Peptides against a protein of PDB entry 4XPM. Designs and how they scored, part 15

Target 1, 160 residues: chain A of PDB entry 4XPM
Amino acid sequence: VMLHSKNVKGFLENTLKPYDLHSVDFKTSSLQSSMIITATNGGILSYATSNNDVPKNSINEINSVNNLKMMSLLIKDKWSEDENDTEEQHSNSCYPVEIDSFKTKIYTYEMEDLHTCVAQIPNSDLLLLFIAEGSFPYGLLVIKIERAMRELTDLFGYKL
Target 2, 67 residues: chain B of PDB entry 4XPM
Amino acid sequence: DIKGTIAFDTHGNVIESTGVGSQRIEDIGDLSKVTLDAEGFAQVQGDSLLVHLYKRNDITLAVYTSA

## One batch from the design tools (peptide; made by RFdiffusion4, then SolubleMPNN)

Design b2_p25_2_s2
Fold by OpenDDE base, seed 3:
Structure b2_p25_2_s2 (fold): chain B 160 residues (1-160), chain C 67 residues (1-67), chain A 25 residues (1-25)
Amino acid sequence: as target 1 above (160 residues)
Amino acid sequence: as target 2 above (67 residues)
Amino acid sequence: SAAEAKLKKELKELHEKLLKEIEEQ
């Protein structure tokens, strides 16, 4: 399986879009960040962020990227722990899902003031990670990441 | 005359909330335990408001009205 | 009653619209 960097980057950028549920007059903010990271080391393979105002190669950009790296590592570690914890897998923060006969889990994590969710791309060494503001409901965030994973079938089974 | 809404999943997590529903997220605990009829409907008295429930495809929609 | 049937229909339609919006975004 080939990872197409440009296609993945564009895909992640599209996941940043907010929900606007006109039927009930409810709308969310955009996702703060969307990432594909390695399940082994938490390394960032691709990412998108709603903050595009930072000049390239600036100290602010470096700090922003470093923050994403740190957050991805922390979430990967938490995910790894939960994958080896039966109690955590049965909490309301864990959603077992099946996509085209492939099983995976979606975890929700509160990181400071942020709402996050992470899921292993089925049968792969990759994790999909969404970071949103605290106002973004977890139930909707879970739906968002599930739907996103359904569009990443080319990455199913991807091994590093 | 809808005063607000809450939509929630089978884990009790919010999908959306509007109006008075945004201030009554704690109702989900009780609403999730309500027995629905064969069509997926129920009505529950919540303080001065009436809550209309409809569940389909693992998503419960609660609509708050005055009557 | 007719009033109840109408209310249930409206709830179903609202739920359906909500689902479609979530699925299409």
Scores: peptide ipSAE 0.742, ipTM 0.949, DockQ to the pose 0.922
Fold by OpenDDE base, seed 2:
Structure b2_p25_2_s2 (fold): chain B 160 residues (1-160), chain C 67 residues (1-67), chain A 25 residues (1-25)
Amino acid sequence: as target 1 above (160 residues)
Amino acid sequence: as target 2 above (67 residues)
Amino acid sequence: SAAEAKLKKELKELHEKLLKEIEEQ
């Protein structure tokens, strides 16, 4: 099944949902943002954000989108650097993972007070990016993005 | 009897933390070095709390109790 | 001891519940 832009948007919106771990009485906030960006330029192909109390086409919305663009570019740049840095790939901030025999890496990056993680969709020119509050644990964030990538098989191998 | 919990992955990053565990994230460094038994269990004495460890599927759960 | 066995059982069960919750969400 081919993923259309609207389908991708809906998928990303679903990833915003928080964890509620009743067994240990732990609950996260929703993700602040979820994005698919290009690995080449950090351009946003699709995104979803929580706390959308901002009117459409307002200056606040524009500013928020601009902020996302900035963050996506910065994370893409850091990701690119790390992909060419063996030491960074062996840090505790890098998670090599295998999905259906496809290998990729999940990186965690602290960006100001936010917790982020990014992963290249296997064999693609696309990155999946989660941005969360600082209270969102990195270990759980990694699990979240790994599970999400497993649902994006249609994008595996996607080249721009 | 549980005073708190910490769950962490093989990289030492937090998966969840509750109760006193939320205030003892720094314990992960030591807890990750604890040798587990054949069933994946261990017990470590803390300052005033006892830490019970169980690891399965690359997730270690630490449960803090008074005894 | 019986107490230790009980604690281990509870810990294991808690871990299992946690795993399930994580996987189901």
Scores: peptide ipSAE 0.743, ipTM 0.950, DockQ to the pose 0.890
Fold by OpenDDE base, seed 4:
Structure b2_p25_2_s2 (fold): chain B 160 residues (1-160), chain C 67 residues (1-67), chain A 25 residues (1-25)
Amino acid sequence: as target 1 above (160 residues)
Amino acid sequence: as target 2 above (67 residues)
Amino acid sequence: SAAEAKLKKELKELHEKLLKEIEEQ
């Protein structure tokens, strides 16, 4: 089934769900936000958030969306810098991965008290971005975004 | 007899932590340098606790016990 | 020893369960 724009938001909403690792009695919170943004400008093409208790069209909702826009821009800028920095690509914050013969990188970034990770959707002008609370461990966050990207094959090669 | 766990990846980043493991994240630096046997196992004495290591598929599981 | 074998078995099983849970969620 082809991934349409309306299906993308639903997909992102599903990525918000927490991990519950019963084997070791470990569980996470839900992701705060999940987004697909442009690699060029950090513009948000689609997003999902766990903060749905804010009244729609309220000033508080607007501020919340504006905050997401700011974070996406900042993370895009950091990602762009790292993509042009060989040293940063060899740090523990960079995970080279291969999905269906396509190579990409996953980066982890601390944004204030939040844990984030971002990855370029293979051969595309798009980035997948997860934002979580500080209690969400980076290693698990990386696994989560890798698994998510494997389900976005329809976006591989997408150019603006 | 498990007092806690830590699972971490090849970059030294936490995948999960529970019990006393949550208070010993700094152990990952040393645990990641431990030489494992041919089957992927090792034991390390850490302070007052014994750490049992098993690595497979690039994920190391550390289990803390009293003995 | 038997005790070591049992412990190793438990570690492997726990690791396997952990991997499965991560993969399925």
Scores: peptide ipSAE 0.742, ipTM 0.950, DockQ to the pose 0.909
Fold by OpenDDE base, seed 5:
Structure b2_p25_2_s2 (fold): chain B 160 residues (1-160), chain C 67 residues (1-67), chain A 25 residues (1-25)
Amino acid sequence: as target 1 above (160 residues)
Amino acid sequence: as target 2 above (67 residues)
Amino acid sequence: SAAEAKLKKELKELHEKLLKEIEEQ
């Protein structure tokens, strides 16, 4: 099935769902935000957020979107720096992964009190970005984004 | 009787933590260095609690018990 | 010992359950 722009929004919304690990009685919060952004400029192509209480076209909505734009730009910048830093690529905050013979990296970043992780969609100009509360453990966040990225094969190799 | 758990990956990052495990995240550094047997198991005594380790598929599960 | 074997089995089963839950969500 081809992943259209409209389908991407729905996909990102689905990634917001929390983990509920009954085996060990552990449950996370929902992701705060999930985004696909450009690797070049950090521009947001699509996004989803768990906070839907803000009225549309309100000042608060505009501020929230602006905050996401700022965060995406900051994370893109950090990602770009790390992609040119061998030491950072060998830190515990970088996970080399392979999906269907395509190689990519997952990075974890602390952004104020939030836990974030970002990964380049294999061989593409796009990044997948998850933003969670500080209580969301990084190891699980990495697993989440890896699993999600496996469902975005239609975007593998996408160039702007 | 399980008092808590910690699951962590090969980078030492937490996957989940519960009970007393949530208060012992710092144990991961030492637990990651423990030599596991051929089946992936180990036991470590720490601070009046016994830690049972099992690693498979790059995920280490630590279970804290009183004995 | 039998008690040790039982404990190992329980630990292994818990790990398997955890892994399954993570992969299915």
Scores: peptide ipSAE 0.743, ipTM 0.950, DockQ to the pose 0.915

Design b2_p25_2_s3
Fold by OpenDDE base, seed 1:
Structure b2_p25_2_s3 (fold): chain B 160 residues (1-160), chain C 67 residues (1-67), chain A 25 residues (1-25)
Amino acid sequence: as target 1 above (160 residues)
Amino acid sequence: as target 2 above (67 residues)
Amino acid sequence: AAAAEAEKAALKKLHDELLKEIEEQ
């Protein structure tokens, strides 16, 4: 079974939804963006953004996409560096996780005032990337991306 | 009478914070070092608040109360 | 004694509810 591009887009859109933890009266904003990018070049294969009221093919949309491309590249570069840095892999910004016997790592990165989280889809050439407001706590963001990756088993082992 | 909460993971990163807990994120450093009992509970006296701790599934919940 | 146990139960319940909400969203 393989995820179609349209299904992936829909999946990413669903990841945008905020948390609303009624038990403790805590809620987050929606994710700003959710993307699947290549680990090799940081190219965006699929993305979703909460700011969807921008007209298609408008200058604002182009600028938004360009901004995503920039962030994707920057985060991919940082991820690549950290994957080759033992010290960074043992920081509190790195979460080694195992999903169905597949090992991967989740990294959190501060991008200006934004909170980002990135993880390699297990054994693949793909990264899952979440971008949120600074008010979105990292611990919860990590949980969110881990749960999301558990739903992307079709992409496990995907090689470019 | 809960004055606030903080939930944090094993890395000391916030999962959620509410009330006075939102203003005491720096407490996580000390709270993460508190020895829990066999059931995962502890209590820590703060400045003017009592912190009730419970950890399960690698998530520690801190509840701030006046007593 | 009994009050303390009830307090622990309430805290555990709150934690369980939090976990449940996180897992379901």
Scores: peptide ipSAE 0.736, ipTM 0.949, DockQ to the pose 0.909
Fold by OpenDDE base, seed 3:
Structure b2_p25_2_s3 (fold): chain B 160 residues (1-160), chain C 67 residues (1-67), chain A 25 residues (1-25)
Amino acid sequence: as target 1 above (160 residues)
Amino acid sequence: as target 2 above (67 residues)
Amino acid sequence: AAAAEAEKAALKKLHDELLKEIEEQ
């Protein structure tokens, strides 16, 4: 099924849902945010947040969006640096992965008390970015973003 | 009787932790170095608890028990 | 010996269940 632009928002919203691992009685919080951003400037193309309690068009909503934009830009900058740093690519914070013969990397970044994970959508100018609370374990966050990317094949090779 | 669990990946990052496992994240460093048998199993006496290890599909599950 | 094998089987089952849950979510 083709993923249209209007469906991207819904897809990202679905990624917000927490894990509930009944086998070991482990449950995470929801993701704070899920975004598709440009690898060039860190601009947000689409996003979803778990905080739906802020009134629309309020100053608080504007501040929240601005914070999201700031984080997006910061993470994009860090990602860009790491993509040009061989040592960083060999750290335990970098996961080389292959999806349908396309190679990409998943990076984990600590942002204040938040756990973040970012990955370039294969052969594209886009990054997928997850932001979670510090209680969300990195190993599971990496799995989550890898699984999510496997559902975004329509965006593989997307160029701005 | 399971007292807790830790699941971790090949990078040593936590996938999940429960019970006493949540308080023993530092064990991952040592647990990741344990030699597993041909079927992917091992047992390690850690402090007062026995740790049962099983690895498959790049995920190691550590189960903490009293014995 | 049988108890040990049963224990391994239980651990493997738990691991398999965990993998299944992670994959389906």
Scores: peptide ipSAE 0.736, ipTM 0.949, DockQ to the pose 0.909
Fold by OpenDDE base, seed 5:
Structure b2_p25_2_s3 (fold): chain B 160 residues (1-160), chain C 67 residues (1-67), chain A 25 residues (1-25)
Amino acid sequence: as target 1 above (160 residues)
Amino acid sequence: as target 2 above (67 residues)
Amino acid sequence: AAAAEAEKAALKKLHDELLKEIEEQ
């Protein structure tokens, strides 16, 4: 089944939702951004942001989008480097995972004061990228992106 | 009564932290080295608080109590 | 002894609840 652009956008928007762990009275903030980008160039195919208060075509929107583009490119570059670095793949910032017999890796990256994690959609040329505030713990962020990845089976094996 | 909690994964990264646990993230280094019993439990005296540990499914939960 | 077992049970329950919440969200 083909995943339409609207479906992808809606999916990413849904990933923005915070955790509310009532059992231990722990709550996170919403993700700042959720994106699907190309592993080749870091181009943004789809994205969602928690801040939708910026009017369209405003200078603030342009700056925001440009910031996302910059971050996606930086993270893609770091991801690419790590994919070619055995030591980085064995660091505590790399989580090898398997989803339905497909293997991928989740990487965590500190970007200024933000917590980010990125994972290659299994066997694809696409990356799923979460950007959160520094208060969002990495362990939970990793779990979040892993669970989200399991819902993107339609994109498994997607090649550009 | 629970004074706080820390949950962390096998990489030592925080999953959640509350109460005094949020101020004791540095404890994870030591807590991750604690030998658990066959059922996944342990107790460790951390500072002035007792830490109750339970690990299952690669998630360790640390509960801080006064006793 | 019974108190200790009760504490373990409570801790396990809390852990199970936490796991459940994480998986549900």
Scores: peptide ipSAE 0.737, ipTM 0.950, DockQ to the pose 0.911
Fold by OpenDDE base, seed 4:
Structure b2_p25_2_s3 (fold): chain B 160 residues (1-160), chain C 67 residues (1-67), chain A 25 residues (1-25)
Amino acid sequence: as target 1 above (160 residues)
Amino acid sequence: as target 2 above (67 residues)
Amino acid sequence: AAAAEAEKAALKKLHDELLKEIEEQ
């Protein structure tokens, strides 16, 4: 099955779903946002947000989109810096992972009061980015994005 | 008899926390240094609570009990 | 001794359930 624009959007929307771990009576909030952005300049190719009730072309929508653009750019910049910093790649904020023999890294970043994580889609010019509330634990966020990445094999090797 | 839980990964980051565990996130530093037995278990006495540890698949689960 | 083994079994079971839930969601 090939991933098309609509398929990608739907995929990102599905990633917004919270965890509900009944075994330990723990549940999270939904992700605030889920995005695929370019590794080159942080441009948003596709995104989903937990609150889609904002009227189109409203001031609130504009502010929300602008906020996402700003966050994506900032996170891309930090990611780019870390990818060129051996010390940062060995910090506890960096998770080397292997998916179907492809290697990539997951980074966690505190953005004000938000918890974020970002990962390069293997061998691609794309990043997957999750933004969550501060109550969403980083360890679980990392697991979430790793699992999501495994479903994006069609984008492995994608070059702009 | 469970008073709370903490699950954490090999980086010391929280996966989940409940009950008294949510108020004891700082325990992860010490818990991560505990030597586990061959089956992956350990017990640690902390304050008034006993912490039961089990690690498998790079995830450590800490269960807090009164005894 | 039996009680200790039962406690370990319960802890392992809880861990397994947690892993399963995380993987399924």
Scores: peptide ipSAE 0.736, ipTM 0.949, DockQ to the pose 0.913

Design b2_p25_2_s4
Fold by OpenDDE base, seed 4:
Structure b2_p25_2_s4 (fold): chain B 160 residues (1-160), chain C 67 residues (1-67), chain A 25 residues (1-25)
Amino acid sequence: as target 1 above (160 residues)
Amino acid sequence: as target 2 above (67 residues)
Amino acid sequence: SAAEEELRRKLKKLHEELLKEIEEQ
């Protein structure tokens, strides 16, 4: 079974849903954005956003997409730098994880007032990127992206 | 009885926070250094609040109470 | 003490419920 473009888009949309932890009366906002981007150039292959109130093909939509493109590029650059920096890989902002015997890393980055989390899909040229409000705690964001990657096994090893 | 909670991971990052815990995120630095017993529990007295700790599966839950 | 055991039980239960909710969402 292979993930098609439509399936990937739907998957990313599902990742936008918030947490509602009734046991401790804690709930988050929805993710602002969820994206799959290239590790090489930061190009967006697929994305989902929680704000769908902007009319299609409007100037506001264009600005929103352009903002995502800018953020994805910036985060890719930071990720690339950290992947070549052993010190950064041992910081509290880096989580080495293993999924089905595949090793990858999860990074957290503050982008202005937003909380972001990025991870290389195991053995691939693709990155999964979550963008959330500053109220979304990093520890929970890391858990979220790890769980999401476990559902993307079809993309493991994907090369451009 | 519970005044608030903080859950945090092994990197010291917050998983969730509620009540007074939301205003005491800086406590994580000290709480992460507390030695837990064989069952994963500890208690720490902080100012006027008592902090109850339980760690399992790399997640530490801190519960704040008045006593 | 009995009070300590009860508190530990409640704390453990809360932790378990939290983990369950995180995994299910």
Scores: peptide ipSAE 0.747, ipTM 0.950, DockQ to the pose 0.916
Fold by OpenDDE base, seed 5:
Structure b2_p25_2_s4 (fold): chain B 160 residues (1-160), chain C 67 residues (1-67), chain A 25 residues (1-25)
Amino acid sequence: as target 1 above (160 residues)
Amino acid sequence: as target 2 above (67 residues)
Amino acid sequence: SAAEEELRRKLKKLHEELLKEIEEQ
Protein backbone atom coordinates (compact mmCIF):
# COMPACT_ATOMS: atom_id res chain seq x y z
CA VAL B 1 0.00 0.00 0.00
CA MET B 2 1.40 3.33 -1.07
CA LEU B 3 1.66 6.01 1.57
CA HIS B 4 0.05 9.18 0.33
CA SER B 5 0.96 12.61 1.62
CA LYS B 6 -2.20 12.82 3.70
CA ASN B 7 -1.55 9.44 5.24
CA VAL B 8 2.02 10.37 6.15
CA LYS B 9 0.89 13.63 7.71
CA GLY B 10 -1.68 11.85 9.81
CA PHE B 11 0.87 9.27 10.87
CA LEU B 12 3.29 11.95 12.03
CA GLU B 13 0.52 13.70 13.94
CA ASN B 14 -0.19 10.49 15.81
CA THR B 15 3.47 10.19 16.84
CA LEU B 16 3.13 13.46 18.75
CA LYS B 17 1.08 11.86 21.51
CA PRO B 18 2.73 11.64 24.94
CA TYR B 19 3.46 8.62 27.07
CA ASP B 20 1.47 8.07 30.24
CA LEU B 21 3.01 5.27 32.26
CA HIS B 22 0.52 4.70 35.07
CA SER B 23 2.47 1.81 36.53
CA VAL B 24 5.17 4.17 37.76
CA ASP B 25 3.14 7.38 37.63
CA PHE B 26 5.29 8.91 34.89
CA LYS B 27 4.06 10.92 31.93
CA THR B 28 5.74 12.96 29.21
CA SER B 29 4.81 15.99 27.23
CA SER B 30 3.81 15.67 23.60
CA LEU B 31 6.55 15.77 21.01
CA GLN B 32 7.14 19.27 19.75
CA SER B 33 7.65 18.09 16.20
CA SER B 34 7.76 14.99 14.04
CA MET B 35 9.19 15.08 10.53
CA ILE B 36 10.23 13.09 7.52
CA ILE B 37 13.15 14.79 5.81
CA THR B 38 15.55 14.00 3.00
CA ALA B 39 18.93 12.60 3.93
CA THR B 40 20.52 14.51 1.06
CA ASN B 41 19.75 18.10 1.99
CA GLY B 42 17.44 17.98 4.99
CA GLY B 43 14.40 19.08 3.04
CA ILE B 44 11.11 18.54 4.84
CA LEU B 45 8.75 16.21 3.02
CA SER B 46 6.16 16.07 5.79
CA TYR B 47 5.85 17.35 9.34
CA ALA B 48 3.59 17.64 12.34
CA THR B 49 3.88 19.96 15.31
CA SER B 50 2.18 20.34 18.66
CA ASN B 51 0.50 23.49 19.93
CA ASN B 52 -1.25 24.45 16.75
CA ASP B 53 -2.62 27.54 18.42
CA VAL B 54 -0.83 29.74 15.93
CA PRO B 55 -3.20 31.27 13.39
CA LYS B 56 -2.81 29.89 9.90
CA ASN B 57 -0.81 32.01 7.47
CA SER B 58 0.38 34.22 10.32
CA ILE B 59 3.90 35.48 10.65
CA ASN B 60 4.34 33.24 13.68
CA GLU B 61 3.45 30.19 11.63
CA ILE B 62 5.98 31.13 8.99
CA ASN B 63 8.65 31.61 11.62
CA SER B 64 7.90 28.25 13.19
CA VAL B 65 8.17 26.48 9.86
CA ASN B 66 11.43 28.25 9.14
CA ASN B 67 12.74 27.12 12.49
CA LEU B 68 11.88 23.53 11.64
CA LYS B 69 13.70 23.88 8.34
CA MET B 70 16.78 25.13 10.13
CA MET B 71 16.73 22.36 12.70
CA SER B 72 16.20 19.68 10.08
CA LEU B 73 19.18 20.92 8.09
CA LEU B 74 21.43 21.04 11.14
CA ILE B 75 20.45 17.58 12.30
CA LYS B 76 20.87 16.16 8.81
CA ASP B 77 24.38 17.58 8.69
CA LYS B 78 25.27 16.08 12.05
CA TRP B 79 23.76 12.75 11.03
CA SER B 80 25.74 12.75 7.81
CA GLU B 81 28.96 13.41 9.69
CA ASP B 82 28.28 10.62 12.16
CA GLU B 83 27.49 8.16 9.38
CA ASN B 84 31.07 8.70 8.23
CA ASP B 85 32.56 8.46 11.72
CA THR B 86 33.15 5.00 13.17
CA GLU B 87 33.78 6.35 16.65
CA GLU B 88 30.48 8.22 16.76
CA GLN B 89 28.64 5.13 15.63
CA HIS B 90 29.97 3.30 18.69
CA SER B 91 29.00 6.00 21.17
CA ASN B 92 26.06 5.74 23.53
CA SER B 93 24.26 8.27 21.33
CA CYS B 94 23.95 5.72 18.54
CA TYR B 95 21.53 2.79 18.62
CA PRO B 96 22.01 0.18 15.91
CA VAL B 97 18.69 -1.51 15.26
CA GLU B 98 17.29 -4.11 12.94
CA ILE B 99 13.74 -3.94 11.62
CA ASP B 100 12.47 -6.85 9.53
CA SER B 101 16.05 -7.77 8.57
CA PHE B 102 16.83 -4.16 7.61
CA LYS B 103 19.59 -2.41 9.53
CA THR B 104 19.52 1.24 10.54
CA LYS B 105 20.77 3.51 13.31
CA ILE B 106 19.03 5.85 15.73
CA TYR B 107 21.01 8.89 16.85
CA THR B 108 20.19 11.15 19.78
CA TYR B 109 21.18 14.80 19.59
CA GLU B 110 20.79 17.61 22.05
CA MET B 111 19.83 20.81 20.33
CA GLU B 112 19.95 23.67 22.79
CA ASP B 113 17.37 22.69 25.42
CA LEU B 114 15.59 20.19 23.17
CA HIS B 115 15.97 16.45 22.95
CA THR B 116 16.03 15.08 19.42
CA CYS B 117 16.47 11.74 17.76
CA VAL B 118 16.85 10.87 14.11
CA ALA B 119 16.98 7.65 12.13
CA GLN B 120 17.35 6.72 8.51
CA ILE B 121 14.35 4.85 7.23
CA PRO B 122 15.95 1.56 6.18
CA ASN B 123 17.64 1.59 2.77
CA SER B 124 16.02 4.92 1.92
CA ASP B 125 16.97 8.52 1.29
CA LEU B 126 14.64 9.58 4.09
CA LEU B 127 15.14 10.37 7.77
CA LEU B 128 12.56 10.28 10.54
CA LEU B 129 13.11 13.05 13.08
CA PHE B 130 11.53 13.60 16.50
CA ILE B 131 11.95 16.81 18.49
CA ALA B 132 10.91 16.90 22.13
CA GLU B 133 11.33 19.04 25.21
CA GLY B 134 14.32 18.49 27.44
CA SER B 135 12.13 16.69 29.96
CA PHE B 136 11.50 13.87 27.49
CA PRO B 137 14.01 11.16 28.39
CA TYR B 138 16.28 9.93 25.60
CA GLY B 139 15.75 6.26 26.31
CA LEU B 140 12.03 6.58 25.87
CA LEU B 141 12.46 8.79 22.82
CA VAL B 142 14.57 6.10 21.16
CA ILE B 143 11.92 3.49 21.86
CA LYS B 144 9.29 5.79 20.40
CA ILE B 145 11.10 6.38 17.12
CA GLU B 146 11.97 2.71 16.71
CA ARG B 147 8.33 1.75 17.08
CA ALA B 148 7.33 4.46 14.63
CA MET B 149 9.78 3.27 11.99
CA ARG B 150 8.33 -0.22 12.18
CA GLU B 151 5.09 1.26 10.85
CA LEU B 152 6.75 2.92 7.85
CA THR B 153 7.61 -0.20 5.86
CA ASP B 154 6.12 1.35 2.73
CA LEU B 155 8.99 3.83 2.76
CA PHE B 156 11.73 1.24 3.13
CA GLY B 157 14.05 1.44 0.16
CA TYR B 158 12.59 4.73 -1.05
CA LYS B 159 15.06 6.62 -3.21
CA LEU B 160 14.76 10.21 -4.38
CA ASP C 1 6.92 1.78 50.28
CA ILE C 2 8.41 3.03 47.03
CA LYS C 3 10.14 6.38 47.24
CA GLY C 4 10.97 6.57 43.54
CA THR C 5 12.01 4.74 40.40
CA ILE C 6 14.46 4.90 37.53
CA ALA C 7 14.23 2.85 34.37
CA PHE C 8 17.16 2.95 31.96
CA ASP C 9 18.39 1.18 28.85
CA THR C 10 21.68 -0.52 28.01
CA HIS C 11 23.15 2.80 26.89
CA GLY C 12 22.55 4.31 30.30
CA ASN C 13 19.83 6.60 29.01
CA VAL C 14 16.74 7.21 31.10
CA ILE C 15 13.43 5.70 30.08
CA GLU C 16 11.53 7.08 33.07
CA SER C 17 12.21 8.52 36.51
CA THR C 18 9.92 9.32 39.43
CA GLY C 19 10.18 10.48 43.02
CA VAL C 20 13.64 10.38 44.52
CA GLY C 21 14.79 8.62 41.37
CA SER C 22 14.40 11.84 39.44
CA GLN C 23 17.02 13.38 41.70
CA ARG C 24 19.43 10.48 41.40
CA ILE C 25 19.92 10.07 37.67
CA GLU C 26 23.66 10.08 38.31
CA ASP C 27 23.25 6.72 40.06
CA ILE C 28 22.78 5.04 36.68
CA GLY C 29 26.52 4.92 36.14
CA ASP C 30 27.06 2.79 39.21
CA LEU C 31 23.82 0.84 38.97
CA SER C 32 24.67 -0.30 35.45
CA LYS C 33 27.81 -1.96 36.80
CA VAL C 34 26.05 -3.98 39.49
CA THR C 35 26.20 -7.74 39.00
CA LEU C 36 22.73 -9.22 38.83
CA ASP C 37 21.83 -12.72 39.95
CA ALA C 38 20.57 -15.46 37.66
CA GLU C 39 17.02 -14.11 37.85
CA GLY C 40 18.07 -10.56 37.03
CA PHE C 41 17.83 -9.10 40.53
CA ALA C 42 20.14 -7.16 42.79
CA GLN C 43 19.92 -5.00 45.89
CA VAL C 44 22.35 -2.24 46.76
CA GLN C 45 22.60 0.40 49.43
CA GLY C 46 22.29 3.82 47.88
CA ASP C 47 22.92 6.55 50.41
CA SER C 48 20.08 6.35 52.93
CA LEU C 49 17.87 4.31 50.63
CA LEU C 50 17.85 0.77 49.33
CA VAL C 51 17.92 0.31 45.58
CA HIS C 52 16.23 -2.77 44.18
CA LEU C 53 17.23 -3.70 40.64
CA TYR C 54 15.55 -5.89 38.08
CA LYS C 55 16.67 -6.22 34.47
CA ARG C 56 14.79 -7.88 31.65
CA ASN C 57 14.58 -7.22 27.92
CA ASP C 58 17.50 -4.79 28.13
CA ILE C 59 15.60 -2.48 30.49
CA THR C 60 16.75 -2.07 34.07
CA LEU C 61 14.24 -0.93 36.67
CA ALA C 62 15.56 0.57 39.88
CA VAL C 63 13.16 0.96 42.79
CA TYR C 64 14.14 3.11 45.75
CA THR C 65 12.81 2.23 49.19
CA SER C 66 13.57 3.15 52.78
CA ALA C 67 14.03 -0.49 53.68
CA SER A 1 12.96 -15.04 52.87
CA ALA A 2 9.27 -14.58 52.32
CA ALA A 3 9.66 -10.83 52.46
CA GLU A 4 12.39 -10.90 49.85
CA GLU A 5 10.35 -13.09 47.53
CA GLU A 6 7.37 -10.80 47.86
CA LEU A 7 9.49 -7.79 47.03
CA ARG A 8 10.94 -9.54 43.99
CA ARG A 9 7.46 -10.42 42.85
CA LYS A 10 6.36 -6.82 43.09
CA LEU A 11 9.44 -5.58 41.28
CA LYS A 12 9.02 -8.07 38.47
CA LYS A 13 5.35 -7.21 38.14
CA LEU A 14 6.11 -3.51 38.01
CA HIS A 15 8.69 -4.10 35.29
CA GLU A 16 6.22 -6.15 33.27
CA GLU A 17 3.53 -3.51 33.61
CA LEU A 18 5.97 -0.83 32.53
CA LEU A 19 6.96 -2.78 29.43
CA LYS A 20 3.34 -3.43 28.58
CA GLU A 21 2.43 0.24 28.84
CA ILE A 22 5.36 1.25 26.65
CA GLU A 23 4.42 -1.33 24.04
CA GLU A 24 0.79 -0.24 23.96
CA GLN A 25 1.50 3.47 23.48
Scores: peptide ipSAE 0.747, ipTM 0.951, DockQ to the pose 0.932
Fold by OpenDDE base, seed 3:
Structure b2_p25_2_s4 (fold): chain B 160 residues (1-160), chain C 67 residues (1-67), chain A 25 residues (1-25)
Amino acid sequence: as target 1 above (160 residues)
Amino acid sequence: as target 2 above (67 residues)
Amino acid sequence: SAAEEELRRKLKKLHEELLKEIEEQ
């Protein structure tokens, strides 16, 4: 099944679902947001959010979208800085990973009280971005985004 | 009986925590330095609880018990 | 020790179950 724009939106919506690890009786909240943004200018190509109770065309909706835009730009800038910083790439907040012989990195960033992680889709101009509550463990968040990227092979090598 | 658990990765970040484990996240620093046997197991006495460690596939599971 | 081996089996099983759940979700 080819991933088109509509399929990408649905994919991101599915990533919002929480973990329920009944083996140890541990469960998380849903992700607040899941996004695909450009690595060049932080533009949002697709996004999903767990807060769908905001009325359409309301000032609250505008503020919500603006907040996502702001966060995407901030995280893109931080990611760009870290990609040019050897010290940051060797911190415990950076996870080098390999997917189907393609190498990429997963970064974790604390944004106020939120836990975020971002990763470049292999050999592409795109970033996958997860935003979660502070109660969502970073180790599990990293696993989540790695598994998600493995399902986005159609976007590997995508250039703007 | 299990009093709690902590699972953590090779970077020392939490994957999950339950029970008393949720209150002992700071233990990861010491637990990550414990030498495991050839099968990936270890036991560590911590405070009033015994910690049982098992590592496989880069995930360490710590299980807290009274004995 | 039989008790030790049983404990190890339980710990290993729990780890395997946890890993399986993470991979399937």
Scores: peptide ipSAE 0.747, ipTM 0.950, DockQ to the pose 0.910
Fold by OpenDDE base, seed 2:
Structure b2_p25_2_s4 (fold): chain B 160 residues (1-160), chain C 67 residues (1-67), chain A 25 residues (1-25)
Amino acid sequence: as target 1 above (160 residues)
Amino acid sequence: as target 2 above (67 residues)
Amino acid sequence: SAAEEELRRKLKKLHEELLKEIEEQ
């Protein structure tokens, strides 16, 4: 079964939900944004954002989208650099993971006061990108994106 | 009684923090170096608190108590 | 000691609950 654009959008929207860890009385905020972008240009193929009650096609929405575009491009660039840097790949900000025998890496990046996490969808030209508030811990963010990628097997190997 | 918690991964990154734990994220550096017993437990004396450690599945949970 | 064993049980239980919650969300 192939993921359609609407299905992908819905999937990303679902990833926005926060963690509520009752066992330790810890709760996160919702993700600010969840995106699938191209690894080549950092172009946004699909995205979801937390509710800001911004009217569609408003100037505020345009500015918000433009900001996302900028962040995605910057993160893509940083990701590309790190993929060619062995030292960065061995830092605590890089998590090598294996999903169904496919290897990929999860990177955490500080973007101003935001916590971001990005990972290449295995063997694809696509990146999954989470943007969260600074209060969202990186360790949990990594877990979140890993779990999310495991649900995107239909995109494994996707080439532009 | 639990005064706070920190859970962290093998990279030393926080998974969650509560109570006094949220104010002692810097403890992770030392806590990650603590040798755990065969069952994955350890106890460390902090400032004025005891830190109880348990690691399983690459996640270390630190529980802060007064005693 | 008994107190230590009880604390260990509580710690382990808490860890298990935490893992479960993370996995289910």
Scores: peptide ipSAE 0.748, ipTM 0.951, DockQ to the pose 0.885

